# Designs tried in a protein design run: peptides against a protein of PDB entry 3C2G. Part 57

Target 1, 209 residues: chain A of PDB entry 3C2G
Amino acid sequence: IRTFDLLGLLLHDSDAIDGFVRSDGVGAITTVVQYPNNDLIRAGCKLLLQVSDAKALAKTPLENILPFLLRLIEIHPDDEVIYSGTGFLSNVVAHKQHVKDIAIRSNAIFLLHTIISKYPRLDELTDAPKRNRVCEIICNCLRTLNNFLMMWIPTPNGETKTAGPNEKQQVCKFIEIDILKKLMSCLSCEGMDTPGLLELRSTILRSFI

## One batch from the design tools (peptide; aimed at target 1 Y83 N91)

Design b2_p29_2_s3 (made by RFdiffusion4, then SolubleMPNN; from b2_p29_2, 10 letters changed)
Fold by OpenDDE base, seed 2:
Structure b2_p29_2_s3 (fold): chain B 209 residues (1-209), chain A 29 residues (1-29)
Amino acid sequence: as target 1 above (209 residues)
Amino acid sequence: MKIERPDTPRPPNLDEIIKKLIQELKELA
């Protein structure tokens, strides 16, 4: 725990974060969080989130790390772990096709839907901190979905990937009324990435029209 | 997602400290 706290303080700029990643810091976190200690898992996932926008992640093998993280957030009920893990996921897949592919192969789309589905409607949450955290988690999931959907939008040069039939089916679950209501609720939350959520809304619409 | 980072001074040996702390993490496993 102390080591994680210290790292959290020291990893304050892009160079430090890249240095951490290049020094196998993500692998080290992944190794530590294999120990069944909730405090360690929480601290490790929090640190993962802190480094999730590192440019060095584009050059880091994630074939073992990403499936492990996805499994971790699948089995842990801890909102802090889910928040950090989905936040990491959303950032690490951004602008990295190979990472998106790893995540998709690891059933990330289905997992994102599962996570969103497990949380109550925001209007049912009276505790503001809890409501905000749930909103952030949903936003992280939806942002990750947006990053996946963007792969299947044709580029100006005509290059596009095609979603497989399973991926298409999994994506279709996100147009369920419950999911859409949660998306809309997140758009009304203060301090959220409203532009990103609006982009997702647009991307979803473009994917189904 | 935007990551909020602490406003802490950068120590001159930050890279070495980071490597040491990573090693400490690996030793905890």
Scores: peptide ipSAE 0.554, ipTM 0.934, DockQ to the pose 0.788
OpenDDE base, seeds 1, 3, 4, 5: peptide ipSAE 0.549, 0.549, 0.551, 0.548; ipTM 0.933, 0.933, 0.934, 0.933; seed 5 fails the geometry check

Design b2_p29_2_s4 (made by RFdiffusion4, then SolubleMPNN; from b2_p29_2, 11 letters changed)
Fold by OpenDDE base, seed 5:
Structure b2_p29_2_s4 (fold): chain B 209 residues (1-209), chain A 29 residues (1-29)
Amino acid sequence: as target 1 above (209 residues)
Amino acid sequence: MKIERPATPTPPNLDEIIKELIEKLRELA
């Protein structure tokens, strides 16, 4: 009942995304995607991606939601779910230290590496839609990593946290040659934000090399 | 300034996604 009401709110006003989030809309969708129905999971994750940049997420308790979504993208076989989920993760952790902390405690850094590692090289994918989707997933994972790395980059006017030894070890896995090759391959994909990917590459390399 | 990047941009098809989700939920009820 509540979920339908919240979804109805969005249908009537597409500008009401922030209101939807304030009304625990993300929690409602998260409940929906717990059903063992792939179509429902796909649709729910797409919606999560669409609301993932809402300002109201900064005040949303994500302690239960985020670990669940991390588990979902760890185990779900559908690239569309992985795409939406990693996109949501990237956006939701952006500029939110508290959310980053939840994600990191939930082993998100290692998970991102696992996701990138499970996909073949882009040059081995002959189907263009599949190749592009895989590229987007890899980009979402790397952007999420970049958002984590920003916590540990010194700023002239800011207090910086130091990454723990475990976090450092997990991040170091992203400079593996296979990961770097996949990142480079993404630069050749159509429709990708090449400047953004280059910046990301630079950030990763500067953080640990 | 620290620049944190968003996810890959998605098309603005929120209404279609919501309609799809509502329909899928209805089918399960």
Scores: peptide ipSAE 0.180, ipTM 0.767, DockQ to the pose 0.094
OpenDDE base, seeds 1, 2, 3, 4: peptide ipSAE 0.094, 0.052, 0.189, 0.064; ipTM 0.435, 0.420, 0.769, 0.433; seed 3 fails the geometry check

Design b2_p29_3 (made by RFdiffusion4)
Pose (drawn by RFdiffusion4):
Structure b2_p29_3 (pose): chain A 208 residues (1-190, 192-209), chain P 29 residues (1-29)
Amino acid sequence: IRTFDLLGLLLHDSDAIDGFVRSDGVGAITTVVQYPNNDLIRAGCKLLLQVSDAKALAKTPLENILPFLLRLIEIHPDDEVIYSGTGFLSNVVAHKQHVKDIAIRSNAIFLLHTIISKYPRLDELTDAPKRNRVCEIICNCLRTLNNFLMMWIPTPNGETKTAGPNEKQQVCKFIEIDILKKLMSCLSCEMDTPGLLELRSTILRSFI
Amino acid sequence: STLLTELHETESELMSEKMSELRSETSSS
């Protein structure tokens, strides 16, 4: 845990996190967080979140790491892990087609739907720290969804990709009535929460 | 299509700034 904390302090900028990724740091973190201990898992996922915007992640073999992290996000009961995992997912799929492909094959879009749906409306959360966390989680999920949807929107530049039935059923779940009600309620609930502005902005983008 | 591209680029810039800030706060902790 202290090693994770120290690496978190050392990796202050883009060159450092890229150096860590080129040294197989992401694979190392994911291997270690297989140990069933929540403090250790929380610490490893916090560091993964920190290095998630690395451009070197375009070169790292993610065929095994990514499905493992999606499974962890699916079953781990604590919000800090979910926050870190979905934050990492949103950055790691950004600008990387083959990584989006891995995520789709592992049902990443279906998982985003499940993560969003499990939480009550933001007005039903009393403690401010927890409400801000759910808010940042939903925001992370929708950012990940938006990084996927770009593939299938007609671009005059000529890269009109066709969605397979697998991608179609996952994306179409986001027009089911239950999630639309929840998403619209986040847009209008009446809530002093620092992440609310970014969340509402991201929701509008998702609908667009 | 142009609007979607502009919105995507703005979001990517914001996320880069947010992650840099997170690293700065971690290093100053």

Design b2_p29_3_s1 (made by RFdiffusion4, then SolubleMPNN; from b2_p29_3, 20 letters changed)
Fold by OpenDDE base, seed 2:
Structure b2_p29_3_s1 (fold): chain B 209 residues (1-209), chain A 29 residues (1-29)
Amino acid sequence: as target 1 above (209 residues)
Amino acid sequence: YEELLKLQEEEEEKEKEEAEKRRLEVALS
């Protein structure tokens, strides 16, 4: 735990983060968080989030890491772990088709829906820190979904992948009224990536329309 | 080590159960 905290303090610049990632830092964290210690898991996932936008991740094999993380956030009800894990997921799948494919094969779409579904509406949360954290989690999930959906939007210059029937069915769950309400509630949260959420809304509409 | 691991697993499971319970309570409120 203290080591992860220390590492987090040292990893403030992009070069240091890239160096850590190139040295299989992500693999090292995932090895450590296999121990059944919640504090360690929290710290490790937080550190993963901190390095999740590293350029070096494009060259890092995530075939073993990503399924493990997805399983971790599936079984761990801790908001901090879920926040960090979904944040990591959203960042690592961004602009990386291969990583998106790994995530989708690992049932990420369904998991994202499950996570969002488990949280109450934000207007039902009176505790501001809790509400904000839940909002962030939902936003992470939705951002990840947006990244998936973007693969299936026709681009003028490229062969668009088509979503499989199962994937399409799982995506359709996000147009449930409860999910849409949660999305809309996130738009009202202060400090949130409102443009990103609006983009997602647009992407969803474009995907179903 | 095995006993410690077991204890940690039990503590983690209890914490997970409590966290899930809290989530359900909030969801039902």
Scores: peptide ipSAE 0.006, ipTM 0.346, DockQ to the pose 0.016
OpenDDE base, seeds 1, 3, 4, 5: peptide ipSAE 0.000, 0.006, 0.000, 0.006; ipTM 0.297, 0.339, 0.321, 0.315; seed 1 fails the geometry check

Design b2_p29_3_s2 (made by RFdiffusion4, then SolubleMPNN; from b2_p29_3, 21 letters changed)
Fold by OpenDDE base, seed 5:
Structure b2_p29_3_s2 (fold): chain B 209 residues (1-209), chain A 29 residues (1-29)
Amino acid sequence: as target 1 above (209 residues)
Amino acid sequence: AKELEELQKKADEERKKEAEERRREIALS
């Protein structure tokens, strides 16, 4: 716990973060968070989020790390772990086609739907800190979905990568009325990435029309 | 194809910066 806090304090510089990642820092964290200690898991996932934008991640083998993280955020009850894990996922798939492919093969699309579905409507959450955290989690999931959907948007010349039938079926679940209501609720939350959510809305429309 | 690739890249780059912004916010807190 204290080690992760110390690392979090030291890793404010992008070069230091890249150095940590190049030294298999992500692998080290994922090894530690495999222990059944919720404090370690929380601290480790927070540190993962802090390094999730590192350029060195493009050269890091994530074939074992990403499926493990997906399983963790599927089952872990702590919203802080889910927040950090979904935040890591959204950043790590960004600008990395091979990581998107690993995530999709690991059933990430369905998992994102599951995570969004398990939370109540934001208007039913009276505790502002809880409501804000849930909104951030949903936004992280939706940002990740946007990064996946963009792969299948037709190009101006009519060419496109085609989603498989399973991926199409999983994506179709995000147009369920309950999911759409949660997306709209996130747009009304203060401090949220409203431009990013509007981008997702546009991407969804382009994906289904 | 090139236009879509540029749009995808821009969207991805915006998302990739979120951790850096969060680090700055934490450092200033």
Scores: peptide ipSAE 0.155, ipTM 0.705, DockQ to the pose 0.449
OpenDDE base, seeds 1, 2, 3, 4: peptide ipSAE 0.067, 0.066, 0.075, 0.096; ipTM 0.639, 0.646, 0.645, 0.664

Design b2_p29_3_s3 (made by RFdiffusion4, then SolubleMPNN; from b2_p29_3, 19 letters changed)
Fold by OpenDDE base, seed 2:
Structure b2_p29_3_s3 (fold): chain B 209 residues (1-209), chain A 29 residues (1-29)
Amino acid sequence: as target 1 above (209 residues)
Amino acid sequence: YEELQELQKEEDEKAEEEQKKLLEEIASS
């Protein structure tokens, strides 16, 4: 834990982060968080989130890492782990078709829906820190979904991938009224990536209309 | 059979304790 904290302090610039990632830092973290210690898992996932936007991740094989992380956030009840994990997921899949494919094959779409469904409506949360954290988790999930949906939107110049039947079915769950309400609630939260969420809304509408 | 079960139980308890210590060490690092 202390090591992760120290690393977190040192990894404050893009070059340091890239260096860490190039040195298989993500793999090292994922190895450490395999130990059943909640504090360690929290710290490790937080560090993963910190490095999740690293350019070097484009060159990092995630075939083993991503499924493991998805499983971790599936089974771990800790909001901080879920926050960090979904944040990592949303960032790592961004602009990386290969990573999106790995995530989708690892049942990420269903997992995202499960996570969002797990949490109550934000208006039911009276504790502001908890409400904000839950909102952020939902936003992470929705942003990840947006990244997936973007793959299936026709581009003027390119062959568009088509979602498989299973993926389409799972995506359809996100237009459920409960999910839409949570999305709208997130749009009203302070400090959220409102433009990104609006983009998601637009993407969802385009995908289903 | 009883002696073997007791030995196995003791080994399992030791293994669990060692694992716990290792995890604590990892967590503190």
Scores: peptide ipSAE 0.025, ipTM 0.355, DockQ to the pose 0.011
OpenDDE base, seeds 1, 3, 4, 5: peptide ipSAE 0.020, 0.016, 0.016, 0.019; ipTM 0.376, 0.379, 0.355, 0.384

Design b2_p29_3_s4 (made by RFdiffusion4, then SolubleMPNN; from b2_p29_3, 23 letters changed)
Fold by OpenDDE base, seed 2:
Structure b2_p29_3_s4 (fold): chain B 209 residues (1-209), chain A 29 residues (1-29)
Amino acid sequence: as target 1 above (209 residues)
Amino acid sequence: YEELLKLQKEADEKEKKEQEELLKRIAES
């Protein structure tokens, strides 16, 4: 745990982060967090989040890492783990079609829905830190969804992939009233990436209209 | 064959235990 904390302190610039990633740092973390220690898992996932936007990840095989992380998020009730994991997911799928495909094949869309569904409405959370953390988690999930949906939006200069029937069905779950209410509640949350959420709303609308 | 299977199982369990102990030490650090 202290090692992860120390390592996190050292990874304060892009070059260091890229160096860590190139040295299979992500794989190393995922190996360590296989030990059933909540504090270790928290620390490891937090470190994953810290390196999740590294350029070197584009060259890192995530075929084994991503499914493992998704399973970890699925089974771990810890908000901090879920926050870090969904944050990692949202960042690693960004602008990387291959990673999006791995995530989708690993049932990520359904998992995102499950995570959002797990939490109460933000207006029901009186504790500000808890509310903010839940909002961040939901936003991570929604940002990830946005990244998926963007693959299926026709672009003039690119080959547009079509969502499979299962993916379409899973995406349809996000237009459920409960999910939409949570999305709207996030839009009202202080300090949130409101533009990003609005972008998602637009993407959803374009995907379903 | 049964003896080989037993030996393999024992080796696998030993490796698993060693890995768990290593991970435990890492977790404690």
Scores: peptide ipSAE 0.022, ipTM 0.414, DockQ to the pose 0.013
OpenDDE base, seeds 1, 3, 4, 5: peptide ipSAE 0.020, 0.022, 0.005, 0.021; ipTM 0.406, 0.401, 0.281, 0.410

Design b2_p29_4 (made by RFdiffusion4)
Pose (drawn by RFdiffusion4):
Structure b2_p29_4 (pose): chain A 208 residues (1-190, 192-209), chain P 29 residues (1-29)
Amino acid sequence: IRTFDLLGLLLHDSDAIDGFVRSDGVGAITTVVQYPNNDLIRAGCKLLLQVSDAKALAKTPLENILPFLLRLIEIHPDDEVIYSGTGFLSNVVAHKQHVKDIAIRSNAIFLLHTIISKYPRLDELTDAPKRNRVCEIICNCLRTLNNFLMMWIPTPNGETKTAGPNEKQQVCKFIEIDILKKLMSCLSCEMDTPGLLELRSTILRSFI
Amino acid sequence: LETLVEKKNNASTERERNFYEEKIQELLE
C-alpha cells in the first residue's frame, strides 16, 4: 500500500506516468489487486486512476487487464473502487479504437448501464461526500459512453463504422425508460454538489 | 471549495485532477 502511495507521489506529470506504463506498471497494479484486501484494492485503483490518461496505454497489451478491471467494477461493493475503475475506463478508451473494441467484447457498455442504474436519485442522498461520489461515478460512466458513440455517428471524413448486434443491444439499453428517468432527474433535481455542473453538461452530450 | 472546483476542472493531468478531488472530499467531510 505504501508502495502504491509513494508511486502516486512520484508520478507527477505526463512523462512520469508514461514511463510507468512503459515499465509495465499497469499490468503490475492489476496483478497485485487480485489479493482480497480492500485497502490494498482501494490503493491500487487510486494509482490506476492517476495514470489512466497516459498515451502509452495505446501500446500496452490490454486484452487481459481490461476484462479483469471490468469484472472488478461489476462486483466490488465500495464506491471508491467504482469511482476509480470507471474513471480509468473513461480515459483508457479515449482515442484508442482497439481498446474500445476490447471493452465492447467484454460488455463494457452493458456495465455502464448497470452502474448508473444502481444508484438512487441524487436528491435521495443526504451525506454530501457520498452524493458527490455518486455524481462523479455517473459522470465517469457517461463520459465513457460518449467515447464509444463517436464510432457510429456519420462523419463526412468517411469513417462511418457499422455497429454489430452486440454493440447495438448494449447502446440501446440507454433509451430504456428507467435510465432515461434517472438521467433526466439528475438534470433537474433541486443540491449543493461540486460535481453537478460537469455531470449535467455531460448528460446533455450523451443525449446529443 | 469554489477555487478547488475550478482548479479540478482545469487540471492538466488525471493525477492532478484526483489531487483536487481529494481536497474537495476533505472539505465535504

Design b2_p29_4_s1 (made by RFdiffusion4, then SolubleMPNN; from b2_p29_4, 13 letters changed)
Fold by OpenDDE base, seed 4:
Structure b2_p29_4_s1 (fold): chain B 209 residues (1-209), chain A 29 residues (1-29)
Amino acid sequence: as target 1 above (209 residues)
Amino acid sequence: LEELVEKHRNAKTAGEHQKYLDKIEELLR
């Protein structure tokens, strides 16, 4: 645990982060978080989030890492782990088609729906820190979804990837009224990226799937 | 809601798009 904390302090710039990632740091973290220690898992996932924007991740094999992380956040009840994990996922899939494909094949869309569905409506949460954390988790999930959905929206040049039947079915769950209400509730959260959430909403509603 | 979503998706103009979006938002309040 302390090691992760110390490492997190050292990974304060992009070069250090990239160096860590190039040295298979993400793989090292994922190895460590396989131990059944909640504190260790939390610390490891937090560190994953910290390095999730690393440029070096584009060259990092994620075929084993992503499925593991997805499984971890699926089964772990800790909001901090879920926050970090969904944040990592959101960042790592950004602008990386191959990573999106890995995530989708690993049932990420369904998982995102499950996570969002797990939490109560934000207006039912009276504890501000808890509410904010839940809002962030939902936003991470929706941002990840948005990254997936954008693949299936026609570009100005007419090129588009088609979603498979399974993906289509999973995506359809996000137009459920309860999910949409949760999305809308996030718009009222203080400090939230409102323009980003509005874009998410638009992408979901305009999805050609 | 599903009908409105479909209409929103198939909107031909920005105005029509916004119209249905507003209706969806109203239902989701």
Scores: peptide ipSAE 0.021, ipTM 0.446, DockQ to the pose 0.022
OpenDDE base, seeds 1, 2, 3, 5: peptide ipSAE 0.000, 0.018, 0.000, 0.015; ipTM 0.262, 0.391, 0.213, 0.393; seed 5 fails the geometry check

Design b2_p29_4_s2 (made by RFdiffusion4, then SolubleMPNN; from b2_p29_4, 12 letters changed)
Fold by OpenDDE base, seed 1:
Structure b2_p29_4_s2 (fold): chain B 209 residues (1-209), chain A 29 residues (1-29)
Amino acid sequence: as target 1 above (209 residues)
Amino acid sequence: LKELVEKRLNAKTAGERQKYLEKIEELLR
């Protein structure tokens, strides 16, 4: 635990982060967080989030890491783990088709829906810190969804991949009224990625209407 | 220990996860 905190302090610039990732730091963290210690899992997932935008991740084999992380998020009810894990996922899939494919094959779409569905409406949360954390989790999930949906929107310059029938069915769940209400609620939260959420709204309209 | 950790992570039911957790805890004592 203390080691992860210390590493987080040392990883303050892009070169240090990139060096850590090149040294299989992500693999090391994922190995350690397999132990049944909640504090260790929290600290490790937080560190994963901190390095999730590293350029070196494009060269890291995430085939073994992403399925593990998705499973961890699925089975662990801790908001901090879910926050960090969904944040990591949203960052690593950005602009990387091969990583998106790994995530989708690992049932990420269904998991994201499950996570969003688990939480109450933001307007029902009276505790501000809890409400903000829940909003951040939902935003992470929705940002990840946006990255997936963008793969299936026709571009002027080429043939887009078509979603498989199972993927289409899973994605259709995100136009449910409860999910849309949560999206709109997140747009009303201060300090959230409003531009990203607006982009998702546009993407949903283009994908389903 | 590694095998038990993997089994816990791959377990389909809460009961199985708990069983493997208990075994891991026993090995870590």
Scores: peptide ipSAE 0.025, ipTM 0.405, DockQ to the pose 0.017
OpenDDE base, seeds 2, 3, 4, 5: peptide ipSAE 0.021, 0.013, 0.016, 0.013; ipTM 0.377, 0.295, 0.304, 0.291

Design b2_p29_4_s3 (made by RFdiffusion4, then SolubleMPNN; from b2_p29_4, 14 letters changed)
Fold by OpenDDE base, seed 5:
Structure b2_p29_4_s3 (fold): chain B 209 residues (1-209), chain A 29 residues (1-29)
Amino acid sequence: as target 1 above (209 residues)
Amino acid sequence: MEELVEKHRNAKTAGEHQKYLDKIMELLR
């Protein structure tokens, strides 16, 4: 725990974060979160979230890291772990086709659906901090989905990657009424990336028309 | 480690940052 607190102090600006990532900081964190200690896992995932937008991640091999993180999120019921992990996922796949491919191969689409499905409706949550955290998790999942869907939308140049049949089937689960209601509920939350969620809504609609 | 972290935070050059970072990362291995 103290180690992660100290590591957090290294992440004081974007250059420091990039430096940390270039020095295999993500690998170091991932190694520590393999220990069956919930406090370490929370702290480690929080650090992962802090570095998740680092430019240096484009050069970081994630073939081992990303499947591990996805598994971690799958097996941990901890909202803080899920928040940080889904946040990391949403950021790390952004603008990185190879990372998207790794995530998809690692069953990320199904996992995202599972995560969203397990949480109650936001209107059923009376505790504001809990409600906000759940909203953030759902937003992270949906943002990640948007990043995946964007790969399969025809570009003006006519070249599109085609989703496999399994991916298509998994994506279709996100148009379930429960999922759509949760998306809409997130749009009403204060401090959320409303433009991003609206973009996702548009992307979802376009993916099924 | 704490001293190295403080030195990293107070470093004025990219080289100094990297130097202390490398030392910290070495301690984490």
Scores: peptide ipSAE 0.309, ipTM 0.858, DockQ to the pose 0.030
OpenDDE base, seeds 1, 2, 3, 4: peptide ipSAE 0.306, 0.308, 0.303, 0.306; ipTM 0.857, 0.858, 0.855, 0.858

Design b2_p29_4_s4 (made by RFdiffusion4, then SolubleMPNN; from b2_p29_4, 12 letters changed)
Fold by OpenDDE base, seed 1:
Structure b2_p29_4_s4 (fold): chain B 209 residues (1-209), chain A 29 residues (1-29)
Amino acid sequence: as target 1 above (209 residues)
Amino acid sequence: MEELVEKYRNAKTAKERQDYLEKIEELLR
C-alpha cells in the first residue's frame, strides 16, 4: 500500500510514467491487485489511473491486463476501485482501436451498463462526496461508451466497422427507460460532463439509424 | 483463506463480496 503511494509520487512527469509503463509497471500492478485486500486494490487501481494516459501504453500488450481489470471492476463493490478502473478504461480505449476491440470482446459494454445500473439517480444521493464520486464514475462510463459507439458510425469516406448482434443488443440496454432516467439525472448535476452526455445521446441515436 | 478468496470471487451480491473481503482482511492482520 505505502509502496504504491510512494511510487505514485515518483511518477510526477510524463517521462517517469512512460518509463514505468515500458518496464511493465501496469502488469506488475495487475499482478499485485490479484491479492484480495481492499486497501491494496484501491491503491493499485489509483496508480493505474495515474498512468492510464501514458504514451507508452500504445505499445503495451493489454490482451491480458484489460480483461483482468474489467473482471476486477465487475466483482469488487468499492466505489474507489470502480472510479479508478473506469477512468483507466476510458483513457486506454481513447483513439486505440485495438484496445477498444479487446474491451468489447471482454463484454465492456455490458459492464458499463451494470455499473450505471448499480447506482441510484444522482438526485437521490444526498451525501455530496458520494454523489460526486458516482457522478465521476458515470462520466467515465459514458465517455467509454461513446468511444465504442463512434467505431460504428459511418464516416464520409464510406467504410465503417459494423457492430455485431451481441454488441447491438448490449447497446440497446442503454435506451431502457430506467437507464435513461439515470442519465437525465446527470444533466442537472454540477461537475457532470454535460456536453459529453449530449454527445453520447447523439452517438446513440446515430447508432440506431 | 483459500476458501474465502473463492467465495469472494464468486459472490453474487456486493454485500456478500464485502462480507468475504472483510473476513479475508481480518486473516491478513
Scores: peptide ipSAE 0.023, ipTM 0.411, DockQ to the pose 0.020
OpenDDE base, seeds 2, 3, 4, 5: peptide ipSAE 0.011, 0.010, 0.011, 0.012; ipTM 0.324, 0.279, 0.324, 0.335; seed 2 fails the geometry check

Design b2_p29_5 (made by RFdiffusion4)
Pose (drawn by RFdiffusion4):
Structure b2_p29_5 (pose): chain A 208 residues (1-190, 192-209), chain P 29 residues (1-29)
Amino acid sequence: IRTFDLLGLLLHDSDAIDGFVRSDGVGAITTVVQYPNNDLIRAGCKLLLQVSDAKALAKTPLENILPFLLRLIEIHPDDEVIYSGTGFLSNVVAHKQHVKDIAIRSNAIFLLHTIISKYPRLDELTDAPKRNRVCEIICNCLRTLNNFLMMWIPTPNGETKTAGPNEKQQVCKFIEIDILKKLMSCLSCEMDTPGLLELRSTILRSFI
Amino acid sequence: SYNKLEEPLSPDLQTLHDTLLSTLLTLLS
């Protein structure tokens, strides 16, 4: 845990996190967080969140790491882990087609739907720290969804990709009535929460 | 705190997003 904390302090900028990724740091973190201990898991995921914007993640073999992390997000009961995992997912798929492909094959889009659906409306959360966390989580999920949807929107540049039935059923779940009601309620609930502005802006983008 | 990444929108979709966001902020005021 202290090693995770120390690496977190050392990796202050882009060059440092890229150096860590080229040294197989992401693979090391994911291997270690297989140990069933929540403090250790929370610490490893915090560091993964920190290095998630690394361009070197375009070169790291993610065929095994990514499905493992999606499974972890799916079953781990604590919000800090979900926050870190979905934050990492949003950045790791960004600008990387083959990584989006890995995530789709592991049902990443279906998982985003499940993660958003499990939480009550933001107006039903009393404690401010927890409400802000759910808010950032939903925001992370929708940012990840938006990074996927770009593939299938006709671009005059000429890269009109066709969605397979697998991608189709996952994306279409986002027009089911239950999630639309929840998404529209985040847009209009009445809520002093620092992450609310970014959340509402991201929701509008998801509908667009 | 951490760095967040999102792929940019096309010019038409970005104009639509800025219009919808300005309308929403006016309604909330």

